Peptides against a protein of PDB entry 5HOI. Designs and how they scored, part 166

Target 1, 351 residues: chain A of PDB entry 5HOI
Amino acid sequence: FRYMPFSPAGTPFGFTDRRYLTMNEVGYVSTVKNSEQYSITVSFFDVGRFREYHFEDLFGYDLCFLNEKGTLFGQSKTGQIQYRPHDSIHSNWTKIIPLQAGERITSVAATPVRVIVGTSLGYFRSFNQFGVPFAVEKTSPIVALTAQNYRVFSVHYSQFHGLSYSLSELGTSSKRYYKRECPLPMSLPNINSDMKKDANLDYYNFNPMGIKSLFFSSYGDPCIFGSDNTLLLLSKWRSPEESKWLPILDSNMEIWKMSGGKETTDIHVWPLALAYDTLNCILVKGKHIWPEFPLPLPSEMEIRMPVFVKSKLLEENKAILNKKNEIGADTEAEEGEEDKEIQIPVSMAAE

## One batch from the design tools (peptide; made by RFdiffusion4, then SolubleMPNN)

Design b1_p18_8_s4 (from b1_p18_8, 7 letters changed)
Fold by OpenDDE base, seed 3:
Structure b1_p18_8_s4 (fold): chain B 351 residues (1-351), chain A 18 residues (1-18)
Amino acid sequence: as target 1 above (351 residues)
Amino acid sequence: MEKEEEELYEKVKKALAK
């Protein structure tokens, strides 16, 4: 196993010279290889509120986190981090994170008030928005981070225990844990089943945990979107005994419903954020599970708990078709068999 | 194939825009 740099909704280069370092509801950060250097562009969905900007990257930043106030960049091997405010009022700052031999920065996160750095050795480093350090904590190896305001959602990986998560609040005086290295019930990518397509192998080599993104909802609940394309939300996290992961959306099932029950391999959901009861996402067309260039406009997908089993729906629709054929046996209408849209019951669209 | 996949993509995209 190799720890890879993780950024929320980041994409691989694949066979191209360009990729997305990160994307969310605010915008998207792209990087283009130009010989030995990179050109980074920070783009926004709200073009009226924000101005796109670019700069030359001589360090090869492979970590990124975008928020409404700035962009945090990191280099996983050298330990360099840079924060760039979107406004020209605040200055950019750069810092070197001390790394041990073989240690990597695995994830970075930034809010308007905190900067967080996680490493492959489980060093959790916290800073203010100006790069002033607060604390260093030793945890299990960190594979992913996100943050909202003072809250941090961290994903940890152990070869012995698999995936775990923490939810913490970085106050001024101390770190509070709501959850500390609790089991994370997310499925890891299955190398034997999922790697049959070359496109999946490239993505697995880029992101071996299969975490497409993690974020906080608009209500401040931790969310994670894995390789199974299921959105998990951590409910009731303030009550340790009542806290549970809820599968609030199966995006493959929703695509299948919206297609009229056609199986497709070339439509994918790429998660950005959860805003109220809608998943903000990119609907991806093509063989790659990640968005290419140019980036499509975001789409909103209503959250729905996966209550229905696809096999039962197919059996019910076959039973309805067979009943129609038994009643319709007297009229010779050669209506071609092939394009039978599955009628999804209206009740299944309302729950 | 490519046309049917395009029609399917536009169908799903139109369903998400409602």
Scores: peptide ipSAE 0.385, ipTM 0.899, DockQ to the pose 0.787
Fold by OpenDDE base, seed 4:
Structure b1_p18_8_s4 (fold): chain B 351 residues (1-351), chain A 18 residues (1-18)
Amino acid sequence: as target 1 above (351 residues)
Amino acid sequence: MEKEEEELYEKVKKALAK
């Protein structure tokens, strides 16, 4: 296992000279390799609210976090971080995070009020939006971070304990834990099954945890989207005893439903954010599970608990077809190749 | 293959736009 730099919804270079450093509901950050330097572009979905900007990156930033006020960049090996406000009123700042031998920055997060740096040795470093340090805490090795306002969702990895998570609030004087290194019931990438496709191997080498993204919902609930393409939401996290992970969307199942029950390997959901009851995502076409360039417009996918079983839906549709054939035996067989689209029940109308 | 994948992608995309 190797600790790799993680950014929410970041993509690998693959065979290209360009990748997304991060993307979310605000926008997307791309980097293009130009010989020994990089050109970074910060793009936004709301072009009326924000202006795209670019700059030359001489450091090779491999970590990024975008929010509504600015972009945090990090270099995993050197420990350099840079915060760039979107507004020119506020100055950019740069800082070097002290790293031990072999330590890497594994993830960074930024809100309008906090900057967080996590490392492969489990150093959790907190700053204000101006790069003034608050504290350094030693945790289990951090593999992913996201933050909203004062709240931080951190994912940890131990070779002995697997994945864990923490949910904390970074006040001015103290860190409060709602959850501290609790087991994270996320499936890890299955190396044996998934690595048959070169594209999956490339992605696994980029992101060994298979965490495509993690974010807070619009309601402030921690969300994680793993390699299984299931969106997990942490419900009731304010009540330690009642807190649970909910699989609120199986995106593979939703694609399968929307396809009319066709198995596909070239349509993928790339998660951006959860707004209310909709997953904001990129619908990816192609061999790679991640979006290429240009970035497609975001799509909204309604959250649905994975209660449907493909086999049952196939059986039900066969039963419906058989009943239609039993009733229709008296009318002339117009041999229309009716594309045998699986009738998927649209609404579980809870009556 | 490419055409069928395109048709399928546009079908899914159209389903998400409803």
Scores: peptide ipSAE 0.389, ipTM 0.901, DockQ to the pose 0.794
Fold by OpenDDE base, seed 1:
Structure b1_p18_8_s4 (fold): chain B 351 residues (1-351), chain A 18 residues (1-18)
Amino acid sequence: as target 1 above (351 residues)
Amino acid sequence: MEKEEEELYEKVKKALAK
């Protein structure tokens, strides 16, 4: 296993000279390889609030986190981080994170008030928005980070224990844990089944954990979107004994429903954020599970607990069709091949 | 194939826009 740099909704280069470093509800950060340099563009969905900007990257930033106030960049191997405020009133700052031999920055996160750096050795480093350090903590190896305000959601990996998560609050004086290295019930990429497609191998090499993104919901609940295309939400995290992961959306099931029950391999959900009861996402067309260039406009997908079983819905629809054929024996009407839309009973969508 | 995938994509996209 190799620790790879993770950024929320980041994409691989694939066979191209360009990729997304990160994307979320605020916008998207792209990088283009120009010989030995990179050109980075920070783009926004709300073009009325923010102005797109670009700069030349001489360091080869492979980590990124975007928020409403600025963009954090990181270089996984050198330990360099840079924070770039969107507002020109505030200065950019750069810092080198000390790394041990073989240590990598695996993830970075930034809020308007905190900067967090996680490493492959489990160093958790916290800073304020100006790059002033608060603390260094040793945890299990960090593979992903996200943050909202003072809260940090961290994903850890151990070869012995698999995936775990922590939920912490970075106050001024101390770190509080709500959850500390608890088991994360996320499915890992299945190397044997999924690697039959070259596109899946490229993505696995880029992101071995299959974490497409992680974020906080608008309500401040930790969310994670894995390789199984299921959105998990951590419910009741304030009550340690009541806390549970909820599979609030199976995006493959929702695509299947919206297609009229057609199996597809060329439509994918790419997660951005959870706002209220909707997953903000990119609907991706094509063989790659990630968005290419240009970026499609975001779509909203309503969250729904995966209560439906495809096999049962298909059996019920076959039973309905068979009953119609038993009643309709007498009219030779050339009813054309109308697309067999699976009627999903509306009543089961409202409970 | 490509046309059917496009029609399916537009169908899903239209369903998400409702």
Scores: peptide ipSAE 0.387, ipTM 0.900, DockQ to the pose 0.812
Fold by OpenDDE base, seed 5:
Structure b1_p18_8_s4 (fold): chain B 351 residues (1-351), chain A 18 residues (1-18)
Amino acid sequence: as target 1 above (351 residues)
Amino acid sequence: MEKEEEELYEKVKKALAK
């Protein structure tokens, strides 16, 4: 296992000269290889609120976090971080994070009020938005970070314990834990089943944990989207004893339903954010599970707890089809080949 | 193949736009 730099919804280069460093509900950050340098572009979905900008990257930033106020960049090997406000009123700042021999920055996060750096040795470093340090804590090795306001969702990895998570609040004087290195019930990528396609191997080499993204919902709940394409939400995290992970969306099941029950290998959900009851995502067409260039417009997918089994839905549809064929044998009515959409049972509205 | 995949993608995309 190698600790790789993680950024939310970041994509590999694959066979191309370009990739997305990160993307979320605010926008997307791309980098293009130009010989020994990189050109970084910060693009936004709300083109009325934000202006796209680019710059030359001489450091080879491989970590990124985008928020509504700025972009944090990091270089996993050198420990360099740069914060670039979107507004020209605030200055860019650069800092070197001290790294031990073999230590890597594995993830970075930024909010309008905090900057967080996590490392492969489990150093958790917190700063304000101006790069003033608050604290350094030693945790289990950090593999992913996200943050909203003062809250930080961190994913940790141990070879002995697998994946764990922490949820913390970074006050001015102290760090509070809501959750501290609790087991994360996320499936790791299955090397034997998933690696049959070269595209999946490239993604696995880029992201061995298979964490496509992690974010806070609009309600401030930690969310994670793994290699199984299931969106997990941490419910009731304010009550440590009642806190549970909810599988709120199986995106493969939703694609299967929307396709009319056709198995597809060439349609993928790429997660951006959870806004209320909708997953903001990129619907990816093609063999690669990640978006290519140009980036498609975001889509919204309603969250639905996976209660239904494909086999039962197929049996019910066969039973409906058989009943229609038994009734239709007596009436030569030219009912045209209307695409027999699988009647998905209307969502039981959760009362 | 490519046409059926495209039709399927557009079907899913149209379903997400409702």
Scores: peptide ipSAE 0.389, ipTM 0.901, DockQ to the pose 0.839

## One batch from the design tools (peptide; made by RFdiffusion4, then SolubleMPNN)

Design b1_p19_1_s1 (from b1_p19_1, 7 letters changed)
Fold by OpenDDE base, seed 1:
Structure b1_p19_1_s1 (fold): chain B 351 residues (1-351), chain A 19 residues (1-19)
Amino acid sequence: as target 1 above (351 residues)
Amino acid sequence: SKIEETRKKIAEAAEEEFA
């Protein structure tokens, strides 16, 4: 296993000279390789609120986190981080994170009030928005980070225990844990089944944990979107004994429903954020499970618990069709009716 | 190494941003 730099909804280069470093509800950060340099563009969905900007990257930033106030960049090998405010009133700042031999920055996160750096050795480093350090903590190896305000959701990996998560609040004086290295019930990429497609191997090499993104919901709940295309939400995290992961959306099932029950292999959900009851996402069309260039407009997908089994819905629809054929012996069946959308019973859509 | 040279360029650029 190799620790790879993770950024929320980041994409691989693949066979191209360009990729997305990160994307979320605020916007998307792209990088283009130009010989020995990179050109980075920070783009926004709300073009009325923010102005797109670009700069030349001499360092080869491979980590990124975008928020409403600025963009944090990181270089996993060198330990460089740079924070670039979107507003020109505030100065950029650069810092070198001290790394041990073989240590990598694996993830970075930034809020308007905190900067967080996680490493492959489990160093958790916290800063204010101006790069002033608060603390260094040793945890299990960090593979992913996200943050909202003062809260941090961290994903950890152990060769012995698999994935775990922490939820913490970075106050002014101390770090509080709501959850500390608790088991994360996320499915890891299945190397044997999924690697039959070269595109899946490229993505696995880029992101071996299969974490497409992680974010906080608009309500401040930790969310994670894995390789199984299921959105998990951590509910009741304030009550340690009551806290549970909810599979609030099977995006493969929703795509299947939206396609009228046809197996679509060319449509993929790429997660951006969870706002209220809707997943903000990119609907990716094509062979790659990640968005290419140009970026499609974001789409909204309503969250729905995966209560239905596709096999049962198909069996029920076959049973309904067979009953109609037994009753309808006398009417000329016009050949055109085979492509009827699987009507999900309205009663089952409202619960 | 390319990493050390990059770290040096970073230190120089950081000194220029804080000067």
Scores: peptide ipSAE 0.014, ipTM 0.525, DockQ to the pose 0.010
Fold by OpenDDE base, seed 2:
Structure b1_p19_1_s1 (fold): chain B 351 residues (1-351), chain A 19 residues (1-19)
Amino acid sequence: as target 1 above (351 residues)
Amino acid sequence: SKIEETRKKIAEAAEEEFA
């Protein structure tokens, strides 16, 4: 196992010279390799509110976090971080994070009020938006971070305990934990079953945890989207005893429904954000499970708990087909059984 | 609020699936 740099919804280079460093509801950050340097572009979905900008990257930033006020960059090996405000009023700042031998920055997050750096040795470093340090805490190894306002959602990995999560609030004087290194019920990528497709191996080498993204919902609830393409939401996190992870969307099931119950292997959900009751996402078409260039327009997918089992819907459709065949409709259409659209109950159709 | 309604719907659906 190797700790890899994680950024929310970041994509690998694959066989190309370009990738997305991060993307979310605000926009997307791309990097293009140009000989010995990189060109970084920060693009926005709301082109009326924000102006796209670019710069030359001589450091090879492999970590990124985008928010409404600026972009945080990091270099996992050197420990360099840079914050770039979107406005010209505030100055860019750069800092070197001290790293031990073999230590890597594994994730970075930024809000308008906080900057967070997590490492492979479990150093959790907090700063204000101007790069002034607050604290250094030792945790279990950090593999992913996201933040909203003063709240931080961190994912940790232990060889002994697997995945855990923390939810904390970074006040002015103290860190409060709502959750501290609690078990995270997320499935890890299965190397033996999933690696039969080259595209899955390339993605696994880039992101061995299979965390496509993590974010806070518009309501401030922690969300995570794993390799199983299930959106998990942490419900009731303010009440330690009542807090539970809810599987609020099986995106594979939703794609299957949208396809009329046909097995599709070329459509993938790439998560951006959860806004109210809709997952903002990129619908990816093609061999790779991640978006390529140019970036497709974002799509909205309504959240639905996976109450319906695919097997039951298939059995019900087989039972309906068998009843139609018993009623003696001599329709000679030998159209192969594979092409029959599964009647999804009207209550399950997207309105 | 729409927030509380969506969280309530999600919580109710989760209670129905484990009942």
Scores: peptide ipSAE 0.000, ipTM 0.278, DockQ to the pose 0.028
Fold by OpenDDE base, seed 3:
Structure b1_p19_1_s1 (fold): chain B 351 residues (1-351), chain A 19 residues (1-19)
Amino acid sequence: as target 1 above (351 residues)
Amino acid sequence: SKIEETRKKIAEAAEEEFA
């Protein structure tokens, strides 16, 4: 196992010279390798609100976090971070994070009020938006970070305990925990089952945790989207005893429904954000499970708890078809059997 | 439906969290 730099919805280079460093509901950050340097472009979905910008990267930034006010960049090995406001009013700033031998920055997050750096040794470093440090805390090894306002959702990994999460608030005087290194009920990528496709192995080498993205919902709930393509939402996190992870969307099931019950192996959901009751995502068509270039327009997918098991739905549909064939056995209509779209009952689409 | 009730409960729980 190696700690890899994580950014929300970041993509590998694969066999190309370009990748997405991060993407969310605000926009997408791309990097293109050009000999010894990189060219970074920060693009936005709302082209009326924001102006696209680019710059030359001599450091090889491999960490990124985009928000509505700026972009945070990081270099996992050198410890360099850079914050770039989207406006020209505020100046860019650069800082070196001190790293021990073998330590890596594993994730970075930025809000309009906080900058957070997490490391492979479990150093949690907090700053204001101007790069002034608040604190350094030692936690379990950090593998992913996201933040909204003053709240931080952190994912931790231990070789002995697997995945855990913390939810904290970075006030002016102190850090408050709502959750501290609690078990995270997310499945890790199964190397033996999932790595049968070369594209999955390339992605696994880029992101061995299989966390496609993590974000806060529009309501401020922690969300995580793993390799199983299930969106988990942390409900009731203010009440420690009542807090639970809700599987609010099985995206594989929703793709299967949208395809009329046909097994599609070439369509993938790439998560961006959760806005109200809709997952903002990229529908990826192709060999890779991640978006390539150019980036498709975002799509919305309505959240639906996976109440139904695919196998039961297929059995019920077969039973309905068999009953129709038993009733229809007296009429000679030779109409071709093969391409019968599985009629998903309207009641199961509306429930 | 059960999904509409669940969506409504998620929305209501989210509104209670903004208050």
Scores: peptide ipSAE 0.000, ipTM 0.283, DockQ to the pose 0.023; fails the geometry check
Fold by OpenDDE base, seed 5:
Structure b1_p19_1_s1 (fold): chain B 351 residues (1-351), chain A 19 residues (1-19)
Amino acid sequence: as target 1 above (351 residues)
Amino acid sequence: SKIEETRKKIAEAAEEEFA
């Protein structure tokens, strides 16, 4: 296993000269290879609120976090980080994170009030928005970070314990834990089943944890979207004893429903954010599970717990078809073999 | 609030699936 730089909803280069460093509800950050340098573009979905900007990257930033106030960049190997406010009122700042031999920055996060750096050795470094350090803590190896306001959701990896998570609040004087290195019930990518497609191998090499994204919901609940395309939400996290992960959306089930019960292998959900009751996402069409260029417009998927099993829906639809065929056997009407779209009951589609 | 209703629906659906 190798620690790879993780950014929320970041994409690999694949066979191209370009990729998304990160994307969320605010916008998307792209990088293009230009010989020995990179050109970075910070783009926004709300073009009325924010102006797109670009700059030349001589460092090869491979980590990124976008928020409503600025963009944090990081270079996993050199330890360089740069914060770029979207507004020209505040200056850009650059800092070198001291790294040990073989240590990598694995993830970075930024809020309007905090900057967080996580490393492959489990160094958790916190800063204010101006790059003034607060603390350094040693944790289990950090593989992913997200943050909202003063809260940080961190994902950790141990060779012995697998994935764990922490939820913390970074006050002015102290870090409070709501959850500390608790087991994360997320499935890791299945190398044997998924790697039959070259595109999945490229993505696995880019992101071996299969964490497509992690974010806080609009309500401040930690969310994670894994390789199984299930959105997990951490409920009741203020009560550590009552805290549970809820599978609030099976996006493969929703795509299957949207396709009229046909197995579609060419549509993929790419998560951006969780709003109130909707997953903001990119619907990716094609062989790659990640968005290419240009970025499609964001789509919304309503969150629904996967209470319904595909097998039951298929059995019910077969039973309906068999009843129609039993009734239709007495009437010789030549109604042609039109592709009988599996009518998903309107009640299951409209709730 | 739409929050509390969505959280309640999610909690109720989770209780029905594990009951």
Scores: peptide ipSAE 0.000, ipTM 0.272, DockQ to the pose 0.029

